# Designs tried in a protein design run: peptides against a protein of PDB entry 6B4J. Part 4

Target 1, 315 residues: chain A of PDB entry 6B4J
Amino acid sequence: DITMQWYQQLQDASMQCVLTFEGLTNSKDSQAKKIKMDLQKAATIPVSQISTIAGSKLKEIFDKIHSLLSGKPVQSGGRSVSVTLNPQGLDFVQYKLAEKFVKQGEEEVASHHEAAFPIAVVASGIWELHPRVGDLILAHLHKKCPYSVPFYPTFKEGMALEDYQRMLGYQVKDSKVEQQDNFLKRMSGMIRLYAAIIQLRWPYGNRQEIHPHGLNHGWRWLAQILNMEPLSDVTATLLFDFLEVCGNALMKQYQVQFWKMLILIKEDYFPRIEAITSSGQMGSFIRLKQFLEKCLQHKDIPVPKGFLTSSFWRS

## One batch from the design tools (peptide; made by RFdiffusion4, then SolubleMPNN)

Design b1_p8_5_s1 (from b1_p8_5, 3 letters changed)
Fold by OpenDDE base, seed 5:
Structure b1_p8_5_s1 (fold): chain B 315 residues (1-315), chain A 8 residues (1-8)
Amino acid sequence: as target 1 above (315 residues)
Amino acid sequence: MPIIPLEP
């Protein structure tokens, strides 16, 4: 499977990145430890500051991240920090930055769906300028949310239950598996972030270039999902999340072709979801069904809540 | 179910 090979390549690259900066991370030297912490803060704090409040603030955050990745010194915690402070600094920062973007998906977006858009537009813009960060975003995203690939991990002979649960994207701590609602919430956040990334471009970049991971991946994701058997509750939940966030963009991009896909979802895929949906899980399916039927009825998919407008960028 | 093309 080409998709699985690609997934594995991303994971291998991510792992190799970790190995590359192991000298920095494993150093017992006090100065190296200080540099590591400074770089980690410089990479992650700006991402945590992303909000829906003002476009000007978002630009400042973007510029700071880009400056850091470009080898320029940035102010962090009252200190000047640069990736040049250590030979492994750039690799470390790229990895931690990518990790943090995905973490904002699973935490911030999970709790506040509208946060997907400001986070995604920064991520997309950084990805455009720093392709390795984008690859690492995908690596982190797909590892935490295999449904974003998409694939459904299978239990293999000899596998520990906890390892299988982790492969499915569950957090397992002290032999306790994450609650299903929390799991789905995190998965939803990551899918929503992904759906936002593939449609957004940084408005101050070179718009003549092709999106590094654009809406064609949205079509591909949908096609792959529909070509697979649905997973109870998960598929209905994430399909809704995806369509709510990027359905409007896909409609605008692919027009009649996308409407045909939506009809196929209703006519062919909904019965398959319903067949595997228990009465207790019907809520997720009903939400998806109602959303899609409304879109088909009105021949329109609404712009998602939190979508960044021109007024946002003027603020 | 019909196979949906991975590319539009």
Scores: peptide ipSAE 0.369, ipTM 0.921, DockQ to the pose 0.838
Fold by OpenDDE base, seed 2:
Structure b1_p8_5_s1 (fold): chain B 315 residues (1-315), chain A 8 residues (1-8)
Amino acid sequence: as target 1 above (315 residues)
Amino acid sequence: MPIIPLEP
């Protein structure tokens, strides 16, 4: 399976990245520890400051992240910080930055769906300038949310149940598995972030270039999901999340072809979802069904709430 | 279900 091979290659590259900066992360030297913490803060704090408030502030955050990745000094915690402070600094920052983008998906976007767009547009713009950050975003995203690939992890002989649960994307702390609602909420946030990334371009970049991971991956994701058996509650939830965020963009891009896909979802895939959906899980399916039927009826998919307008960029 | 192409 070429998709699984690609996934494994991403994970291997991510693992190799960790090994590359292990000297920095495991150092007992006080100066190295200080550098590590400064770099970690410089990489992650700007991402946490991303908001829906003003385009000008978003540009400042983008410029700061880009400057850091470009080897320029940036102000963080009242100090000048640069990736040049350590030979492993750039790899460490790229990894931590990518990790933080995905964390914003599973935390911020999970709780505030509209936050997907400002986070995604920064991530997309940084990805365009720094492809390795993009690969690491995918590595982190796909590891935390296998459904974003998509694939369904399988239980292997001799595997611990907790390890299997983690592979499925559940958090397991103190031998307690995450509640299903919290799990789905985090998965939703990551899918929404991904759906936003694949459609957004940083407006101050060279938009003549091809998107590094564009809407063709959105089509591919949908096709792969539809070619798989649905999972109870998971498929209906994430399919809704994906379509709500990027359905309008896919409609504009692929037009009649996309409408044909939506008809196939309604006619062929909904019965398959319904067949595996318990009465207690019908809420997710009903939400998906109502959304898709409304889109088909109106022959339109609404622009998602939180979509960045020209007015946002003038603020 | 018909196989959906991975490319449009």
Scores: peptide ipSAE 0.364, ipTM 0.920, DockQ to the pose 0.834
Fold by OpenDDE base, seed 4:
Structure b1_p8_5_s1 (fold): chain B 315 residues (1-315), chain A 8 residues (1-8)
Amino acid sequence: as target 1 above (315 residues)
Amino acid sequence: MPIIPLEP
């Protein structure tokens, strides 16, 4: 399976990255520890500062991240920090930055769906300039949310239940599995972030170039989901999340072809989802159904709430 | 379910 090969290649690249900077992360030297912490803060704090407030602030954050990745010194925590402080500094920063973007998906976007757009536009812009960060974003995303690939992990003979639960994307702490509502909330946040990334371009970049991971991957994701058996509650939830965030963009890009896909979802896929949906899970399916039926009725998919407008960039 | 092409 080409998709699974792609998944594995990204995971291998991520693992190799970790091995590359293990000297920095495992060092007992006090100076190395200090550098590590400074680099980690420099990579992650700007991402946490991303907000929906002003385009000018978002530009400042982008410029800071780009400067750091470009080997320039940046101010972080009152100190001048550069990836040149350690031979493994760049790899470490790229990894931690990518990890933080995905973490903002599972935390911030999960709680505030509109936050997907400012985070995604920065991530997209950084990805355009730093492809390795993009690959690492995918690697982190795929590991935490296999449904973003998409694939549904299966239980294998001899596998521990906890390991299977982790493969599914559940957090397991102290032998306690995450509650389903929290799990779905995190998965939703990550899917929404992904759906935003694939459609957004940094407005101050070279827009003549092709998006490094654009809407063609949105089509592919939908096609793959639809070619799979639905998973109870998960498929309905994430399909809604995806369509709500990037449905308008996909409609504009693929027009009649996309409408045909939506009709197939309604006519062929909804019965399959409904067949596996318990009475207690009907809420997610009903939400998806109502959304899609409304879109088909109006022959339009609304621009998602929180979508960045020209007024945002002038602020 | 019909097979949906992975590319548009």
Scores: peptide ipSAE 0.375, ipTM 0.924, DockQ to the pose 0.849
Fold by OpenDDE base, seed 1:
Structure b1_p8_5_s1 (fold): chain B 315 residues (1-315), chain A 8 residues (1-8)
Amino acid sequence: as target 1 above (315 residues)
Amino acid sequence: MPIIPLEP
């Protein structure tokens, strides 16, 4: 289908990017190694510094990332670093930056859901100015979390079980697959980050421009999920995560149409989830059910905790 | 289950 073709194109582009900077990554030259390390740090450290503390600090981080991607020198680790130090420098930095954003979803957002918003607003703003970074974010995100596409990877003939587990998004170390709770936690973080990205715009950009990957993708994601058979725990968990983060934004954007979708989820999709949910897995489903029923009852979806307010940007 | 349009 068109979605899977698009997904494959993203993965192909990501792979081509890796091949492009292979010379930099595989170089045995001491200077090239130094440049690689400096560029990697310059790309990733600012992202790790993103926090909910102050809007001014977030702007500084954004400006630093943008400067780096624009070919300007930035200070990193006490050194002046520029993508111009190597012909593959820009491609490498774009790739590593995108990878780091997704990693923050996987790790930071997974542990601290409110962190989705400051990370996402920077990612969205950078994406607006540097579309290739956005494509690479999607490539990394969708590879680590196929449910963000969404699709459910299938076992293919001749495939190793571990490879299938990895395709599903599981980490496999020493022939041991990660626990389901840890898996879902990581997937949740990535979905929450994605849900935040599609609704947020960098406030200091050209707001007249169309969001490069906006709320229409949120509608599409929901529609695709609902058109698929649910997976136990996974669907209920991620649907909750998605709706908690971007449900308010989708409600504001699509109004009655979105409410109709929520009613459909309750009336038609919940029974399908429940039918495949064991008693031990009911927690995720109950959480989703309670959330959605509360929203329908109150005819409102709350603004998510951690949503960036005007006061944040004045700090 | 009804097919949900991918666009609103």
Scores: peptide ipSAE 0.368, ipTM 0.921, DockQ to the pose 0.823

Design b1_p8_5_s2 (from b1_p8_5 with H1M T3V)
Fold by OpenDDE base, seed 3:
Structure b1_p8_5_s2 (fold): chain B 315 residues (1-315), chain A 8 residues (1-8)
Amino acid sequence: as target 1 above (315 residues)
Amino acid sequence: MTVIPLEP
């Protein structure tokens, strides 16, 4: 289908990107190794510094990332670093930056849901100026969280169990698969980050332009999820995460059409989720159900905790 | 189950 073709195209582009900078990454030359390390730090450290503390600090981080991607020198680890230090430097930095944004989803956002918003607004703003970074964000996100596409990977004949587990998004270390709670926590973080990206615009950019990957993709994601059979525990968890983060924005954008979708979720989709939910997994379903029923009752979806306000940008 | 359109 069109969605799987899109998924594959992004994965192919990501793979081609890796091949393009292979000379930099595989070099045994001491100077090339130094450049690689400096570029990697310059790309990733600013992202790790993103916080909810002050809008001014967030702007500084954004400007630093944008400067790096624009071929300007930036200070990193006490050194002047530029993508011009190597002909493959830009491709490498774009790839590592995109990878780091997704990593912040699976780590930082997973542990602190409110962190989704400052990370997402920077990612969105960078995507607007650097479309290739956006495509690479999607590629990394889709690889780590196939549910963000969305699709549910299937076991194929001859596939190793560990490979199947990895395709599902599980981490497998030393032949031990990740615990379900940790898996869902990471998936939740990535979905929350994605849900934040599609609704946020960098406030200092040209806001008259169309969002490069906007709320229309939020509608599409929901529609695709609802057109699929639910997966035990996963669907209920991620649907809640998505609606909690993006529901208010979708409501404002699509109004009556979105409310019709929510009614359909309650009436047609909840029974399907419940039918495949074990007693031990009922907590995720109950949370989703309570949230959606409350929204329908109040005819409102709350602004998510951590949403960036005008006061944040004045700080 | 009614197929939900991928676009509004």
Scores: peptide ipSAE 0.418, ipTM 0.932, DockQ to the pose 0.843
Fold by OpenDDE base, seed 4:
Structure b1_p8_5_s2 (fold): chain B 315 residues (1-315), chain A 8 residues (1-8)
Amino acid sequence: as target 1 above (315 residues)
Amino acid sequence: MTVIPLEP
């Protein structure tokens, strides 16, 4: 399976990255530890500062991240920090930055859906300039949310239940699996972030270039989901999240072809989802159904709430 | 189910 090969290649690249900077992360030297912490803060704090407040602030954050990745010194925590402070510094920063973007999906976007757009536009812009960060974003995303690939992990004979739960994307702490609502909330946040990334371009970049991971991947994701058996509650939830965030963009890009896909979802896929949905899980399916039926009725998919407008960039 | 093409 080409998709699974792609998944594995990204995971292997991510693992190789970790091995590359293990000297920095495992060092007992006090100076190396200090550098590690400074680099980690420099990589992650700007991402945590991303907000919907002002386009000018978002530009400042982008410029700081780009400067750091470009080997320039940046101010972090009152100190001058550069990836040149250690031979593994760049790899470490790229990894931690990518990890933080995905973490903002599972935490910030999960709680505040509109936060997907400012985070995604920065991530997209950084990805355009630093492709390795993009690959690492995908690797982190796929590991935490296999549904973003998409694939549904299967239980294998001899597998521990906890390992299977982790493969599904559940957090397991002290032999306790997270609640289903929290799981779905995190998955939703990551899918929404992904759906935003594939449609957004940094407005101050070279727009003549092709998006490094654009809407064609949105089509592919939908097609792959539809070619799979639905998973109870998960598929309905994430399909809604995806369509709500990037449905308008996909409609504009693929027009009649996309409408045909939506009709197929309604006519062929909804019955399959409904067949596996318990009465207690109907809420997610009903929400998806109502959304899609409304879109088909109005022959329009609304621009998602929180979408960045021209007024945002002038602020 | 109808196989959806992976490319538009």
Scores: peptide ipSAE 0.412, ipTM 0.931, DockQ to the pose 0.852
Fold by OpenDDE base, seed 1:
Parts: C-alpha cells; sequence; structure tokens
Structure b1_p8_5_s2 (fold): chain B 315 residues (1-315), chain A 8 residues (1-8)
C-alpha cells in the first residue's frame, strides 16, 4: 500500500530528525540547555500567538517564524535567538515548530474551530518555504491522528491494550483511557486544521507555485476514507469536520466530480455508517447526514465560518 | 461498493 509506505517514510524521517538533535536535547551543558530552551520558545511562542484578530499581526508572526527557519536572529523572551547557536538547532526548531502546529490543531482548533484558518494559512506558507517543516507536520499529525492518513490501526498479537489505544490516538493516563468525547474533539481539531491547510495559500508568497500539499490530497483523503470500512462514531465525526472545512473548496475545484462523490457518500456510504452506529452514537451521523443532505438540496456547500477574507488581510 | 479513484 503506497499510502502506508508514505506514512512509514514520514514517521521514519521524524524519528531520524529526533535522533539528529538528541545531542542538544540530552546535553547536560548549561549553555546547551539554555540554547535548547530559547530555541524551543522561539519556535513555539509565535504559533501560540496566531489569532483571528488581524492580518497584519499574522504577517508579523509568519515573518518571525520564517526568519528563524532561515537562520536569521529573532527576538524571543528578550533575547536574540538563532538556529545557528547549535549545529542541531535547525532540526530541533523544525521539529518543535511542526509539533506545535499540530498541537494547535489538537487544542486550539478543537475548542475553537474558526482558529483552523489563521493557523493553517501560516502553516501552509511556512511549508511552502520550508518543505521539511511540512513533512514533520504530517508526521506529527499522522501519529496523533491516524485517521488523517487515513488508516485505522489494528491490534497486533502481543500488543498491550494501552499501546493499541495510543495507536488509535487515545490518550492513556494512569491506566485510564481518554473519554470518547474528548478523543473525538481532539481528532476533530486536527482534521479541521488539516482540511484548512490543504486549501489555503499564504497570500504574500509566490502564488504561481503549486501548493505543497493541496486539494488533491483532500480528494485522496475522501476517496481513501470511502474505500475503507467506517468506524463507529469516528468516521461520521471526522467526515463531517473535513467536509465542513474544505467542502466548499473541493466543490469549487472539482465541481461535478465532487458532487458525484457527495452523492455516493449519501447513497452508498451512509447506509454503511448507519449499520455500525449505535443509538447512543447517532448524533454524529445525524449531523453529517443533515449537513450533506442540505448541501445536496441547495447544490451548494457554504464557506466555512472563520474563512479568511480580503478584509482580514487589510486589518 | 464502487472503488473511488484516489485521483479525480
Amino acid sequence: as target 1 above (315 residues)
Amino acid sequence: MTVIPLEP
């Protein structure tokens, strides 16, 4: 399976990245520890500052991240910080930055769906200029949310139940598995962020360049999901999240072909979801069904709430 | 179920 091979390659690259900066992370030297902390803050704080408030502020954040990744000094915590302060500095920053983007999907977008768009447009723009950051974003995303690949992890012989639960994306603390609602909330945030990334381009970049991970991956994701057996509650939830965020963009891009896919979802895939959905899980399915039926009825998919407009970029 | 192409 080419998709699983790609998944594994991304995970391997991510693991190799961790190994490359192990010297920095494991150093007992006081200066190395200081550099590590400064680089970590420089990589992550700007991402946490992303908001829906003003396009000008978003540009400042983007420029700061890009400057850091370009080997230029940036101000962080009242200090001048550069990836050149340590030989492993760039690898470390790229990894931590990518991790932070995914974490914002998992936390911020999970709680505030509209936050997907400003985070995603920065991530997309950085990915365009720094492909390795994009690969690491995918690696982090896929590890935390295998449904973003998509694939459904399987229980293997000899595997501990907790390890299987973690592979599925659940958090397990003190031998207690995460509640399903919290799990789905986090997965939703990550899928929404992904759905936003694949459709957004940084407006101040070279627009003639091909999107590094564009809407063709959105089509592919949908096709792969539909070619798989649905999972109870999970598939209905994430399919809704994905379509709500990028359905309009996919409709504009693929038009009649996309409408045919939506009809197929309604006619062929809904019965399969319904067949595995318990009465207690029907809420997610109903939400998906209502959304898709409304889209088909109106022959339109609404622009998602929080989509960045020209007025945002002038603010 | 009809296999959906991975490319449009």
Scores: peptide ipSAE 0.409, ipTM 0.929, DockQ to the pose 0.844
Fold by OpenDDE base, seed 2:
Structure b1_p8_5_s2 (fold): chain B 315 residues (1-315), chain A 8 residues (1-8)
Amino acid sequence: as target 1 above (315 residues)
Amino acid sequence: MTVIPLEP
């Protein structure tokens, strides 16, 4: 399977990246530890500062991240920080930056869906300039949310239940598995972030270039999901999240072809979801059904709440 | 279900 090969390749590259900067991360040297912490803060703090408040602030954050990745010194925690402070600094920063983008999907977007767009547009713009960061974003995303690939992890003989739960994307702490609602909330945040990334371009970049991971991957994701058996509650939830965030963009891009796909979802896929949905899980399915039926009825998919407008970029 | 193509 080409998709699984791609998944594995990204995971292998991510693991190799970790091994590459292991000297920095495992160093007992006081100076190396200081550099590590400074680089980690420089990579992650700007991402945490992303907000929907002003386009000008978002540009400043983008410029800071790009400067750091370009080997330029940046101010962080009152100090000048550069990836050149250590030969493993760039790899470490790229990895931690990518990890932080996915964490913002997992945490911030999960709680505030509108936050997907400012985070995604920065991630997309950085990905365009720094492809390795994009690959690492995918690697982190796929590991935390296998449904973003998509694939459904299988239990293997001899596997511990906790390890299987982690493979499914659940957090397991002190032998306690995460509650289903929290799990779905985190998965939703990551899918929404992904759905935003694939449609957004940084407005101050070269828009004539092809999106490094564009809407064609959105089509592919939908096609792959629809070609798989649905999972109870998960499929209905994430399909809704995806369509709510990028349905309008996919409609504009693929027009009649996309409408045909939506009809197939309603006619062929909804019965399959319904067949595996318990009465207690009907809420997610009903939400998806109502959304899609409304879109089909109105022959329109609304622009998602939080979508960045021209007024945002003038602020 | 009809196989949906991975490309439009």
Scores: peptide ipSAE 0.408, ipTM 0.929, DockQ to the pose 0.836

Design b1_p8_5_s4 (from b1_p8_5, 3 letters changed)
Fold by OpenDDE base, seed 5:
Structure b1_p8_5_s4 (fold): chain B 315 residues (1-315), chain A 8 residues (1-8)
Amino acid sequence: as target 1 above (315 residues)
Amino acid sequence: MPVIPLEP
């Protein structure tokens, strides 16, 4: 399967990246440790500072990240930091930056859905300029949320239950699996971030260039999901999250073709979801159903809450 | 269910 091959290639690239900067991460030298920590902070702190407050602040954050990735010195923690401080510095920073973007989906977006857009537009802009960061974003995303690929991991003979749970995206600590609500919340955040990335372009870049991972991947994701059997609660939840965030963009891009897809979801896919949904899980399905039926009725999909407007960029 | 094409 081409999708699974792509998934594996990204995971392999991510693993290779980790091996590449192993010298930096495993060094016992005090100076190397200092450099590592400085680089890690320089990569991750700006991402944590992303907010919905002002476009000007977002630009400053973007410029700082881009400068760091470009080998320029940046100020972090009162010190000048550069990826040139260590031969493995760039690889390390790219990896940690990508990891942090996904983590913001997992944590910040999970708790505050509107945060998807400012995070995503920075991620998209950085991806455009630094393709390796984009690949690493996908690798981290796919590992934490296999539903973003999408695929549903299966239990294999001889597999430990704990390992299977991790493959599904659950956190397992001290043999205790994450609660379902927390799991779905994290998955939702990551899917929402992804749905935002594929539709957003950094406004100060060369927008004439093709999006490095654009709405065609949104269509592909939907098609792949619909070509699979639904997973109880998960599919309904994430399909809603995805459509709420990028449905308007997909509608604008693919128009009649997208409406045909929505009709297919209602007529053919909803019965399949309903068939596997218990009475206690109906909430997620009902939410999806109501959303889609409303869209079909009104012949419109609303712009998602938190979508960045021209006024945001003027602030 | 009909197979949905992966490309639009």
Scores: peptide ipSAE 0.394, ipTM 0.925, DockQ to the pose 0.857
Fold by OpenDDE base, seed 2:
Structure b1_p8_5_s4 (fold): chain B 315 residues (1-315), chain A 8 residues (1-8)
Amino acid sequence: as target 1 above (315 residues)
Amino acid sequence: MPVIPLEP
């Protein structure tokens, strides 16, 4: 399967990246530890500062991240920091930056859905300039949310239950598995971030270039999901999240073809979801159904809440 | 369900 090969390739590349900067991360040298911490902060703090407040602030954050990745010194924690401080610095920063973008999906977007757009537009712009960061974003995303691939991990003989739960994307702490609502919330955040990334372009870049991971991947994701058996609660939840965030963009891009897909979801896929949905899980399915039926009725998919407007970029 | 193509 080409999709699974792609998944594995990205995971392997991510693992190799970790091995590459292991000298930096495992060093007991005081100076190396200081450099590591400075680089980690320089990579992650700007991402945490992303907000919906002003386009000008978002541009400053983008420029800082890009400068860091370009080998230029940046101010972080009152110090000048550069990836050139260590030969493994660039690999480390790219990895940690990508990890942080996905964490913002997992945490910030999970709690505040509108946050997907400013995070995503920065991620998309950085991806355009730094493809390796994009690959690492996918690797982190796929590992934390296999449904973003999409695939459904299977239990293998001899596997520990906790390891299987982690493969499914659950957090397991002190032998306690994460609650289902929290799990779905985190998965939703990551899917929403992904759905935003594939449709957004950094406005100050070369928009004439092809999106490094554009809406064609959105179509592919939907097609793959629909070609798979639904998972209870998960499929309905994430399908809604995806369509709410990027449905409008997909409609504009693929027009009649996309409407045909929505009709197939309603007519052929909804019965399959409903058949596996318990009475206690009907909320997610009903939400999806109501959303899709409303879109079909109005022949329109609304622009998602939090979508960045021209006024945002003028602020 | 019919197989949906991975490309439009």
Scores: peptide ipSAE 0.393, ipTM 0.925, DockQ to the pose 0.854
Fold by OpenDDE base, seed 4:
Structure b1_p8_5_s4 (fold): chain B 315 residues (1-315), chain A 8 residues (1-8)
Amino acid sequence: as target 1 above (315 residues)
Amino acid sequence: MPVIPLEP
């Protein structure tokens, strides 16, 4: 399966990246430890500062991240920090930056859905300039949320239950699996972030270039989901999240073809979801159904709440 | 379920 091959290739690249900078991460030298911490902060703090407040602030954050990735010194924690401080510095920063973007999906976006857009536009812009960061974003995203690939991990004979739960994207701490609501919340955040990334372009970049991971991947994701059996609660939840965030963009891009897909979802896929949905899980399905039926009725998909407008960029 | 093409 080409999708699984793609998944594995990204995971392998991510693992190789970790091996590349293991000297930095495993060093017992005090100076190396200091450099590691400085680089980690320089990579992650700007991402945590992303907000919906002002476009000018978002530009400053973008410029700082880009400068760091370009080998220029940046100010972080009152210190001048550069990836040139260590031979593995660039690989480490790219990895940690990508990891942080995904973490913002599972944490910030999970709690505040509108946060997807400012995070995504920065991620998209950085991805355009630094393709390796994009690949690492996908690798981190796919590992934490296999539904973003998409695939549904299966239990294999001899597998430990906890390992299976982790493969599904659950957090397992002290032999306790996270609650279903928290799991779905995190998955939702990551899917929403992904759905935002594939449609957004950094406005100060070269817009003539093709999006490095654009809406064609949105179509592909939907097609793959629809070609799979639905998973109880998960499929309905994430399909809603995805369509709410990028449905408008997909509609504009693919027009009649996309409407045909939405009709297929309603007519052919909804019965399949409903068939596997328990009475206690109907909330997610009802939300999806109501959303899609409203879109079909009005022949329009609304622009998602939090979408960045021209006024945001002038602020 | 009909097979949905992976490309539009």
Scores: peptide ipSAE 0.386, ipTM 0.923, DockQ to the pose 0.849
Fold by OpenDDE base, seed 1:
Structure b1_p8_5_s4 (fold): chain B 315 residues (1-315), chain A 8 residues (1-8)
Amino acid sequence: as target 1 above (315 residues)
Amino acid sequence: MPVIPLEP
């Protein structure tokens, strides 16, 4: 399977990245530790500052991240920080930055769906200028949310149950698996972030360039999901999240072809979801069904709440 | 269910 091979290649690249900066992360030298902490803060704090408040502030954050990745010094914690402070600094920063973007999907977007858009537009813009960051974003995203690939991890012979649960994306702490609602909330955040990334371009970049991971991946994701057996609760939840965030963009891009896909979802895929949905899980399915039926009825998919407008960029 | 093409 070409998709699984691609996924494995991403994970291998991510693992290799970790190995490349192991010297920095494992160093006992006081100066190296200081550099590591400074670089980690410089990579992650700007991402945490992303908000829906003002386009000008978002630009400042973008410029700071880009400057850091470009080997320029940036101010962080009252200090001048540069990836050039250590030979492994760039690899470390790229990894930590990518990790932080995905973490914002997992945490911030999970709690505030509208946050997907400002985070995604920065991520997309950085990805355009720094492809390795994009690959690492995908690596982190797909590892935490295999449904974003999509694939459903399988239990292998000799595997511990907890390891399988972790592969599925669950957090396991003190031999207790994460509750389903919390799990789905985190997965939703990551899917929403992904759905936003694939449709957004940084407005101050070279817009003539092809999106590094654009809407064609949105089509592919949907097609792959539909070609798979649904998972109880998971499929209905994430399909809704995805369509709510990028359905409008996909509609605009693929028009009649996309509408045919939506009809197929309603006619052929809904019965399959319903067949595996228990009464206690019906809420997620109902939400998806109502959303899609409304879209089909109105022959329109609404622009998602939080979508960045021209007024945002002028603020 | 028909196989949906991975490309539009």
Scores: peptide ipSAE 0.372, ipTM 0.919, DockQ to the pose 0.857

